# Peptides against a protein of PDB entry 7BDX, part 104

Target 1, 212 residues: chain A of PDB entry 7BDX
Amino acid sequence: EMGAAACTLLWGVSSSEEVVKAILGGDKALKFFSITGQTMESFVKSLDGDVQELDSDESQFVFALAGIVTNVAAIACGREFLVNSSRVLLDTILQLLGDLKPGQCTKLKVLMLMSLYNVSINLKGLKYISESPGFIPLLWWLLSDPDAEVCLHVLRLVQSVVLEPEVFSKSASEFRSSLPLQRILAMSKSRNPRLQTAAQELLEDLRTLEHN

## One batch from the design tools (peptide; made by RFdiffusion4, then SolubleMPNN)

Design b2_p14_6_s4 (from b2_p14_6, 6 letters changed)
Fold by OpenDDE base, seed 4:
Structure b2_p14_6_s4 (fold): chain B 212 residues (1-212), chain C 212 residues (1-212), chain A 14 residues (1-14)
Amino acid sequence: as target 1 above (212 residues)
Amino acid sequence: as target 1 above (212 residues)
Amino acid sequence: SYVPRSRTDVPLPK
């Protein structure tokens, strides 16, 4: 309980750029993000045994951890820190996104995807994530989720790859051969306006790249 | 481990006034400070059974909690919040200061005393603390500690009472009858310059009040 | 056309 409360407050205040700088400027940052990855992994592994209620203290704790990572990645020095000094955490997030079943831990998936998207704003971060083993299959696995918000944040991450020529060129062949076009087209007709727009924009970006 | 790491980071960033305002402006503040008191109490009660090493994750966690309370009390709205909405935490801190043996949990004692001193900057806070049952005996109990830093922060809290006529007048009879004058005089000759100065200043303030 | 990537802050859970 107390750990979850402290983490939740830390998540809230980490929305401030100055707070993120203070977190990273301390001697505790590396240890904190290392333990964060381990804690998130332990939580996801525990789900196969006990149906953890979404409202459990443990779930709230892990959501706050993922939220902190997202807020850190939202600022330039935070992205630099994660990409240079906490790559194992990024690897863990990618692994956990693959381990979670469709519809499982939706809020955690969204926060992890938001963190990866924020990391992808840095070209070095985008390169690191996109060069991770199984990255393209992982995107399509995540896009099979029934949750519109999960799919929205997957589409945003896919768009980050498509909009970066240097990164896209390396994966273009695999991307084109495996692209779930029918799924994206279905999303472009979603009742969710955010999902609909994101799918339409991605389809437009893909069409632009096919003509070049 | 993860809880201690999160709490330690929250402690560090709570040195910022804007972070304290963000903590208090959230819907989680009341719950957080309630659980803080319970966690600190549980830790102090656990010490009678197991010699908790000062460097334990649990000790670090509780120090961070006490540090957060101190940083919250360092700002005006934080003092107002503690005095108006988290009195049980203040009662718990007073209780724990009485329960701890001389030389036991020195760092925790110092942080708790610093928090009480910060609360005492608010006249309403000073009134609340000084009107707590056994407050004057507690000050003298704490002043018996062999640690110079504990004694320093006790002297500062005593000075807060002495310098506030409205508060001092209510306890003046008990204060004068129980004052450990020889102990304070011994501290005024301490090798620790901060302790020496604080004891000298308090003796001067007491002399001024005896002449009025 | 290039669409700039943007930061996304995470709100507190309700």
Scores: peptide ipSAE 0.025, ipTM 0.820, DockQ to the pose 0.055
Fold by OpenDDE base, seed 1:
Structure b2_p14_6_s4 (fold): chain B 212 residues (1-212), chain C 212 residues (1-212), chain A 14 residues (1-14)
Amino acid sequence: as target 1 above (212 residues)
Amino acid sequence: as target 1 above (212 residues)
Amino acid sequence: SYVPRSRTDVPLPK
């Protein structure tokens, strides 16, 4: 209980850039983010056996941790920190996103995807993530999720790849050969306006790349 | 481990007034400070049986919690919050300070005493604390501690009482009848300059009150 | 398109 409360408060205040800078300016940041990855991994591994109640203190704790990572990644110095000093955490997030089944742990997936999107704003971060083994298959796996919010954040991450020529050129062949175009087209017709727009924008970006 | 890391970061950033305001401006503050008191109490109760290693994650967690309370109490709105909405936490801190033996849990005692001193800056806070049952005996009990830093913070809290006529007048009879004058005089001769100064100042304040 | 997203809370599922 207390850990969840503390992490939740830390998550809330981490929306401030100054708080992120204060966290990262200390000698404790590395340890914190190392343990964060381990804790998130332990939680996901525990799901396969126990019906972890979504409302548990443990779930709230892990959500807060993922939220903190997201807020850190929202800041330029936070992205630099994650990419330079906490790569294991990024690897863990990618792994966990692969381990989770479609429809499983939706809120956590959303937070993790938001963090990866924020990291992708940095060219170094985008390079690191996109060069991870199985990254493109992972995107398509995640895009199979029934949840519109998961799919939205996947599409945004895909867009980050597509919009960066230096990154996209390295994966363009694999990307084109495996692209679930029909699924993205279906999403562009979604009743969810955010999902619809994101899918539409991505389709426009893809069309632009085919004509060049 | 993760809880301790999160609380430690929260403690560090709580040195900022804006962070304290952000914590208190949320809907989660009341729950957090309620659980804080309970967690601190549970920790102190566990000491009587188990050799809690001072270096444990649990100890670090509780130190961080006490540090957060101290930093909250350092801010005017934080004092108002504690006195108006978290009185149970103040009661808990007073109780725990009484339950701890001289020489026991020195670092925690210092943090708790610092928080009470910070609360005492507010007249409402000073009134609340000083009107607590057994407050004056508690001060003398705490002043029996062999640790100079504990004694320093006790003397500062005593000074807050003495310097406030509205509070001191209510307890003046009990205070004068029980005052460990010889012990304070001994502290005024301490090799610790901070303790020496605090004891000397308090003795001067007491002399001033005897002549009026 | 590259707008960072901050989150202050995620409601627990009911």
Scores: peptide ipSAE 0.030, ipTM 0.819, DockQ to the pose 0.114; fails the geometry check
Fold by OpenDDE base, seed 3:
Structure b2_p14_6_s4 (fold): chain B 212 residues (1-212), chain C 212 residues (1-212), chain A 14 residues (1-14)
Amino acid sequence: as target 1 above (212 residues)
Amino acid sequence: as target 1 above (212 residues)
Amino acid sequence: SYVPRSRTDVPLPK
């Protein structure tokens, strides 16, 4: 309980750039982000067949942790820190996203995807995650999720790959051969306006790349 | 472990007035400070005869919690919140300070005393703690501590009482009848310059009150 | 353009 409350407060205040700088300016950041990955992994492993108690203290704790990572990654110096000093955390997030089944831990998936998107704003971050083994299959696995918000954040991450020629060129063959075009087309017709727009923009970006 | 790391980060950033305002501006503050008191109490109760593992995750967690309370109490709006909405936490801190033996949990005692001193900056806060049952005996119990830093922070709190006529007048008879004058005189001769100064100033303040 | 996103809107556990 106390840990969840403290992490929730820390998550809230980490929306400030100055707070992110303060977190990273101390000698505690490295350990914090290491334990964050371990804690998130332990939570996902504990779900083996059990219904996620979405309102449990444990769930709240993990959500707050993922939220802190996201807020840190929203700031330039935070991305620099994660990409330089906490790569294991990024690897853990990618692994956890792969281990979760469609419809499982939707809220956590969204937070983790938001963190990866924020990391991907840095070319170095985008390179790191896109060069991770199984990254392209992972995107399609996540895009198979029935949840529109999960799919939205996957599409945003896919767009980050597509819009960066230096990254896209390395994966272009695998990307084109495995692209779930029918799924993306279905999303472009979604009743969810955010999902619809994201899918439509991605389809436009893909068309632009095929003509260049 | 994760809770301790999160609380430590929250403690660090809570040195900012803007962060304290952000903590208090949310709907989470009340619950956080309630659980804080419970957690600190549980820790002190767990010490029954055991050597405090000063470097344990549990100790670090409780230190961070006490530090957060201190930092909140350092800001005017934080004091207002504690005195209005978290009186049980203040009662818990007073109780814990009474339950700890001389030399036991020195670091925690210092943090708790710092929080009480900060609360005492508000007349309402000083009134509340000074009107608590056993407050004067508690001051002398704490002043019996062999640790110079504990004693320093006790003397600062005693000075806050002495310097506020509206508060001191209510306890003046008990204060005068129980004052460990020889102990304070010994502290005024301490090799610790901070303790020496605090004891000397208090003795001067007491002399001034006897002549008025 | 890349738009970073922050989040603060999670309730405490009961």
Scores: peptide ipSAE 0.021, ipTM 0.806, DockQ to the pose 0.110; fails the geometry check
Fold by OpenDDE base, seed 2:
Structure b2_p14_6_s4 (fold): chain B 212 residues (1-212), chain C 212 residues (1-212), chain A 14 residues (1-14)
Amino acid sequence: as target 1 above (212 residues)
Amino acid sequence: as target 1 above (212 residues)
Amino acid sequence: SYVPRSRTDVPLPK
């Protein structure tokens, strides 16, 4: 309980840029984010056997950790820190997004995808994530998720790739050949207005790239 | 490990007034400080049986908790919050200071005494602490500690009582009759310059009160 | 557009 409470408070205050700078300015940041990755991985591995209650202290703790990573990645210096110094954590997030089944740990997936999206705001972060082995298959696997929020954040991450010519050109062949166009078209007809808009915008961006 | 790391980061960032305001402005503060008191109490109770390594994750966690309380009490709105809304935590800190033996958990004692000193900056806080059952005997018990930093913070807390006529008048009879004058005089001859100064100043304050 | 996304905390477990 206490660990989850403390981590939840840290998550809340990490919404401030000044708090992110304070976390990163200390000599604790590297170790903290290393342990974070290990803790998240341990939690996901425990799900294969135990029906962990979604409202458990452990779940709350891991959500807070993923939230902290997201808030750090929301700040320019935080993105730079993650991409330079905590690549193992980014690798872990990508791995865990692949290990989780469709519909499993939706809240955690959303937070992890938000963190990856925030990291993708930096070209260096986008390059690192998109050059990860199996990244394109992972995007399509995640887009098969029945959850609209998961799919929304996948579409946003796909858009980050599509809108960066230097990144898109490296994966363009695989991207075009494996693109789940019918799935994205189905999302453009979603009753969820956020998902509908994101799918429509991505379809427009893709059409623009086919004409250039 | 992860809980201690998260709590240690929260401690570090709580040195900022804006972070303290953010913690208190959230709907989590009351529960957090309630669990904090329980966790600190549980830790102290566990010491009677297990030689907990002073460098354990559990010790680090409890130090961070006590540090957060100290940093909250360093801010005017934080003092007001503790004195109005988290009195049970203050009661717990007073109890734990009594339960710990001389020389036991010195670092924790110092942090707890610093928190009580910070609370004592507000007249309402000083009243609450000083009117706690057994407060004067507790001060003298703590002043028997072999550690100079513990004794320094006890002397500072005693000085807070002495320098407030409205508080001192209520306890003046018990205070004068039980005052460990020889112990304070011995501290005024300490080789520790901070302890020496604090003891000398307190002796001067006490002499001033005997002449008024 | 690249808009950073921050999160508020989740309620503590009951």
Scores: peptide ipSAE 0.017, ipTM 0.806, DockQ to the pose 0.110

Design b2_p14_7_s1 (from b2_p14_7, 5 letters changed)
Fold by OpenDDE base, seed 1:
Structure b2_p14_7_s1 (fold): chain B 212 residues (1-212), chain C 212 residues (1-212), chain A 14 residues (1-14)
Amino acid sequence: as target 1 above (212 residues)
Amino acid sequence: as target 1 above (212 residues)
Amino acid sequence: MSAGEIREARLLAP
């Protein structure tokens, strides 16, 4: 209980840029983010196909950790820190997103995807995650999720790839050959306005790239 | 491990006034400080006379909690919150200071005494803690500690009482009848300059009150 | 700020 409560407060205050800078400026940051990855991995492994108790202290703790990573990645110096000093954590997040089944741990998936999206704002971060083994198959795996919010954040991450010529050019052939176009088109007709907009924007971006 | 790491980071960033305000502005603050008291109490009860492993994750976690309380109490709105909304935590800290033996859990005692001192900066806080049952005997019990830093922070707390006429007048008879004058005089000759100064200042304050 | 920076995710704890 206490760990989850403390971590939840840390997540809340980490919404401030100055707090993120303070977290990273200390000598404890490296250890914290190392253990964060291990903790998230241990949690996912413990699920063993069981229905996630979303309200458990353990769940809340891991959600708070994922939220902290997201908030750190929201800041330029935080992105630089993660890409330079916490690559194992990024690899862990990518791994966990792959290990989870469609419809499993939706809230955690959303938080992890938000963190990866924030990392992708930096070209160095985008390069790192997009060059991760199986990254493109992972995107399509995640896009098969029944949850609209998961799909939304996947589309945002796909958009980050598509909008960077230096990154997109390296994987363009694989990307085009495996693109779940029918699924993205279906999302562009979603009743969820955020998902609809994200899918439409991505389709427009893709059309622009085909004509250039 | 992870809980201690997260709580340590929260402690570090709580040195900022803005972070303290953010902690208290959320809906999680009450629950956090309630569980904080319980956690600190559980830790002290678990020691059962064993030598404290100062470097344990559990110890580090409790130190971080005590540090957070201290930082909250350092700010005017934090003092107001503690005295209005977290009295049970203050009562717990007073209890734990009484339950610990001289020389036991020195670092934790220092942190808890620092928190009480910060609370005592506010007249409402000072009134509350000084009117706690057995407060004066507790001060003398704590002043018997072999650790100079414990004694220093006890003397500072005693000084807070002595400097407030409205508080001191209520307990002046008990205070004068039980004052460990010889011990305070010995501290005024300490090789520790901080302890020496604190004891000298208190003796001067007491002399001033006897002549008024 | 890049267009991506405007789309940053800053989260308060649930």
Scores: peptide ipSAE 0.072, ipTM 0.841, DockQ to the pose 0.082
Fold by OpenDDE base, seed 5:
Structure b2_p14_7_s1 (fold): chain B 212 residues (1-212), chain C 212 residues (1-212), chain A 14 residues (1-14)
Amino acid sequence: as target 1 above (212 residues)
Amino acid sequence: as target 1 above (212 residues)
Amino acid sequence: MSAGEIREARLLAP
C-alpha cells in the first residue's frame, strides 16, 4: 500500500519537466529505472497465474512506474537518459508488450506504448527500438488488440517509423511484406474518431511512400 | 526494494517548494500521510524484536518518508497542511520519539525532530505539539540520548518553545521544575561546536526569562 | 482518471 501511494505521488509530480530533471540529476536514477524494469517484469510474469484484480496495489504501483517512464520520455533529457543509460528498461518494455496477450493489461500496454512513442521522438531512440529483434512482428501483434487505445498508440508508433526515412528504409521490405493492411483499413472505418484519424493518416503516409 | 527507491526519489524532489505544493494539491496527500504514520509506527514496533540492519530497505523507506515529512514541514503551506489535516501524523511522530530508546534509530529520530522543529515555526503547530500530553517529559527523555545530533535537534525544539511567550507561559512551571539543567550545562561544554552553541544560546534565553 | 498526470510529447510531421 505505502509503496503504491509514494509511487503514485512521484508519478503525479513527474508531470513537471523540472521534476524529471531532478529525478535524473541524482545518483539514484539508474538504480530506480533498473528496478522499475524488474518490477514490471515480475508483475507481468505473475499475471500468467492469478487474475490480478485491476485495482490492486500491485497494479497501481506498476501503472505509476509506467507513468513515470512515460513522463520522463516526454522530456528531451529524459529521452536521452533512457536511450543512453536505461536500454535494458526499453528492452524490457518491448519484451513485456510481446508477452502480454490481446486484451490483457490494457492500461499498462497503453502506458508502455506511450513511453516508446515518446522515446521515438529521439532519432537515436527510434533507431534503437525499431532495430530491436522482432519489432515489426511486435507492432502487428499489438495491433491485433481489441482495445482501441492500444491500437491507437500502436498506429502512432508505426507512423513514427514511417515518417523517418532513415529508419523506414532499413525495414521497408519486411514492413511492406507483413503489413496488416486489412486491419488498418478496418481501423480507418472505426467509430472511435481518434483511432479513425490515426489509421487514415497512416494510410495516407503509406500511399505517399509508394508513389515516391 | 522498489518502494524504497521510489520513496527516496520522492524525498529528493520534495526539496522543491513547487513539488511540495504539487504533493499537497492532489487528492492523494491525505491518504499518503495517513499511511506514512502507520508505516513508521509499524517499523518502530518491529524494532523491539529483530535488530533491523541500519541499511535495510525498510529502514531506507522509513527514512525517506520522514525526510518527505521534514521537507513538507519546511514550507509554509506544508506546515499548514500538517497542522490542519495530518494531526494524527504529528501525534504518531511524538509517540514514536517517546517509544524509541536512547541510541536507537538515531537517523530516524533526527528526521522526526527536524520535522517537528519545522512545524514549530507555525505558531499553531508549536501550540499543538507543545500542548500534547507528555511533551515536556518527552523533550527531557530525548535529551538523554548519547547522540549529539539528536540532542542538538531537541535543544532547537526546546528553544522554539522558550522563544514563544504565549506557549512558554502555559508550561513554564512544569518546564522549570523538570529542567535538566546539568545536562544542558554539560552540552554547553561539548566538543561538538553546533551542540555547544545551541546549548549556550538556550541557557542565555532561559537566563533572560528569569530576569523578566 | 489516471492516478497521475501523463505528459506525452508529439512528433511534429515534417
Scores: peptide ipSAE 0.055, ipTM 0.834, DockQ to the pose 0.067; fails the geometry check
Fold by OpenDDE base, seed 2:
Parts: C-alpha cells; sequence; structure tokens
Structure b2_p14_7_s1 (fold): chain B 212 residues (1-212), chain C 212 residues (1-212), chain A 14 residues (1-14)
C-alpha cells in the first residue's frame, strides 16, 4: 500500500518539468529506473498465472511507474536521460509490450506506448527504439490488440517512424512488406474519433511515401 | 527496494515548495500521510525484536517518509495541512518518539524531531503538539538521549515552546517543575557547537522568563 | 504551443 501511494504521488508531481529535472538531477535516478524496469517485468511475469485484479496495489504501483516514465519521456532532458542512461528500461518496455497478449493489461500497455511515443519525439530515441530487434513485428502485434486506445498509441508510434525519413528509410522494406494495411484501413473507419483520425493521417502519410 | 527508491525520489523532490504544494493539491495526500504514520509505526514496532540494519530498504523507506513529512512541514501550507488534516500523523510521530529508547534509531528520531520543529513554526502546530498528552515528559525523555543531534533538535523544539508566551504560559508550571536544568547546562558545555549554542540560547531564554 | 508541446504527454496521477 505505502509503496503504491508514494509512487502515485511521485507520478502526480512528475507531471511538472521542474520535478522531472529534479528527479534526473539526483544520484538516485539511475537506480530508480533500473528497478522500475525490473518491477514492471516482475509484474508482467506474475500476470501469466493469476488474474491480477487491476485494482491491486501492485497494479497501481506499476501504473504509477509507467506514468513516471511517460512524464520523464515528455521532457527533452528526460528523453535524453532515458536514451543515454536507461536503455535497459526502454528494452524492457519493448519486451513487455511483446510479452503481453492482445487485450491483456491494457492500461499498462497504453502507458508503455505513451512512454515510447514520448521517447520517439527525440530522434535519438526514435532511432534507438526503431532499431530494436523485432520492433516492426512488435508494432503489428500491438495493432492486433482489440483495444482502441492501444491501437491509437501504436498508430501514433508508427506515425513517428513514418515521419522521420532517416529512420523510415532503414526499415521501409520490412515496413512495406509487413504493413497490416487492411487493419489500418479498418481503424480509419473506427467509431473512436481519435483512432479514426490517427489511422487516416497515417494512411495519408503512407500514400505520400509511395509517391516519392 | 522499488518502494524505497520511489520514496527516496519523492523525498528529494519534496525539498521544493512547489512540489510540496503539488503533493498537497492532489486527492492522494490524505491517504499518503495516513499510511505514512502507519508505516512508521510498523517500523518502530518491528525494531523491538530484530536489530534492523539501518541500511535496510525498510529503514531507507521510513527515513524517506520522515524526510517528506519534514519537507512538507517546512512550508506554510504544509504545516497547515498537517495540523488540519494529518493530526493522527503528528500524534504518531509524538508516540514513536516516546516509544524509541535513548540511542535507538537516531536518524529517524532526528527526522521526526525536525518535522515537529517545522510544525512548531506554525502557532497552531505548536499549540497542537504542546497540548499533546505527555508532551513535556516526552521532551525530557528525549533530552536523555545520548545523541547530540537528537538533543539539539529537542532543544530547538523546547525553544519554540519557550518563545511562544501563549503556549508556554499553559505549560509553564509543569515545565519549570520538571526542567532538567543540569542536563541543559551540561549541553551548554558540549563540544558540539550547534548543541552548545542551542543550549546557551535556551538558558538565556529561560533566564529572561524568570525575570518577567 | 510548439509542436513538441502538443505531442508530449504529461500524465497526472489517476
Amino acid sequence: as target 1 above (212 residues)
Amino acid sequence: as target 1 above (212 residues)
Amino acid sequence: MSAGEIREARLLAP
């Protein structure tokens, strides 16, 4: 209980850029983000056996951790820190996104995707995550999720890749060969307006790339 | 481990007034400080059996909690919050200071005393803690501590009481009748310059009160 | 708001 409460407070205050800078300015940041990855991994591994109640202190704690990572990644110095000093955490997030089944732990998956999207705002971050082994298959795996919010954040991450020619050119062949176009087209007809818009924008971006 | 790391980060960032305001502006503050008291109490109760290694994650977690309370109490709105909404936590801190033996868990005792001193900067806080059952005996109990830093912070808290006529007048009879004058005089000769100064200042304050 | 500010996600605690 106390850990979840403390971590929830830390998540709340980490919405401030100054707080993120303060977190990163301390000598404890490296250890914190190292253990964060381990804790998230332990949580995901524990899900395979027991229907973890989403309302557990453990779930709340892990959500708060993922929220903190997202907020850190929302700031330029936070992205720099994550890409330079916490690559193992990013690797863990990518791994966990692959380990989770479609529809499994949707809230955590959304938070992890939001964190990766924020990391992708940094070209170095985008390069790092897009060069991760199995990144493109992971995106398509995640697009198979029945949850519209998961799919939305996957589409946003795909857009980040598509909008960076230097990054996209390296993966363009694999991307084009494996693109679940029918799935994206289906999302462009979604009743979720955010998902619909994201899918339409991505389709426009993809069309532009075919004509160039 | 993760709880201690998160709480340590929260402690570090709580040194900022804006972070304290953000903590208190959330709907989770009440729960956090409630569980803080319970966690500190559980820790102190666990000390009676096992020589808890001061370097345990549990100790670090509790130190961070006490540090957060101290930082919250360092800010006017934090003092107001603690005195208005977290009285049980203040009661718990007072109780735990009484439950700990001389020389036992010195670091925690110092942090708790610092938090109470910060609370005492607010007249309402000073009134509340000084009106707590057994407060004066508690001060003298704590002055029996062999640790100079504990004694220093006790003397500072005693000074806060002595310097507030409205508060001191209510306890003046008990205070004068139970004052460990010889102990304070001994502290005024301490090799610890901060303790020496605090004891000298308190003795001057006490002399002034005898002549009025 | 810069394009970066619009794209960056800041989450409050639930």
Scores: peptide ipSAE 0.070, ipTM 0.840, DockQ to the pose 0.068
Fold by OpenDDE base, seed 3:
Structure b2_p14_7_s1 (fold): chain B 212 residues (1-212), chain C 212 residues (1-212), chain A 14 residues (1-14)
Amino acid sequence: as target 1 above (212 residues)
Amino acid sequence: as target 1 above (212 residues)
Amino acid sequence: MSAGEIREARLLAP
């Protein structure tokens, strides 16, 4: 309970860039982010396959942690810190996104995907996550989720790959061979306007890449 | 462990007035400070009478909480918040300071005393703590501590009472009748220059009050 | 819009 309350406050204040700089300028940031992944992993492992998101202190705690990671990744120095000093956390986030079933723990998925998207703004970060084993299969696994918000954030991450020639070229063959085109086409017809737009933009980007 | 790391970061960033305002401007501050006292109390109750400060995650967690309270109390809006909305926490701090034996959990005592001193800057806060049952006996109990830093912060809190006529007048008789004058005189001869100065200043203030 | 300018909004605590 107290930990969740503290993390929630820390998440709220981490919306400030100056607070993120203060967090990272201290000597305790490494320990914090080192343990963050373990805490998230413990939470996901404690979820029985049939249990939805717990409206619990534990859920709030883990959501706050994911929010902090996202806010850190939202700024340049935060991305650099994560990619240079907290790679294990990035690996854990990728693993947990794979371990969660479609429809399972949707809020956490969204937060973790937002963190990965922010990391993808850094070319070094995008390289790191895209070179992770099973990254492309993971994207398609996540895109099978029935939740529109999960799919939206997956599409945004896919777009970061597609828009970066240096990254896309390395996996273009695998990407093209496994692309769930019918799923993306279906999303481009979604009633969710954000999902619809993201899917349409991605399809346009893909068409441009095929003609080059 | 994770809670301690989060609280430590929150403590660090709470050194900024803007961060304190952000904490208090949110909707989660009340819950945080409501649980803070309970967490501190649980820690103190878990200390066997013979066990010194634990160099543990739990100790670090509680120290960080006490640090956050101190930083909140360091600013005007924070003092107002504590005195108006978190009185139970102030009561808990006073209780815990009484429950701890001389020489026991010195770092926590110092942090809690610092928080009370900061609260004493607010006249409403000073009234609240000084009107707490057993406040004067508590000050003398704490002043019996062998630790110079504990005694220093007690003397600072005593000085806040002495320098406020509206507060001092209510308890002047009890204060004068129970004042450990010999102890304060001994502190005025301390090798610790901070303690020496604080004791000398208090003795000067007391002399001034006797002549008025 | 370059991918580099599209950042996630900084999240407030829920």
Scores: peptide ipSAE 0.060, ipTM 0.839, DockQ to the pose 0.076; fails the geometry check

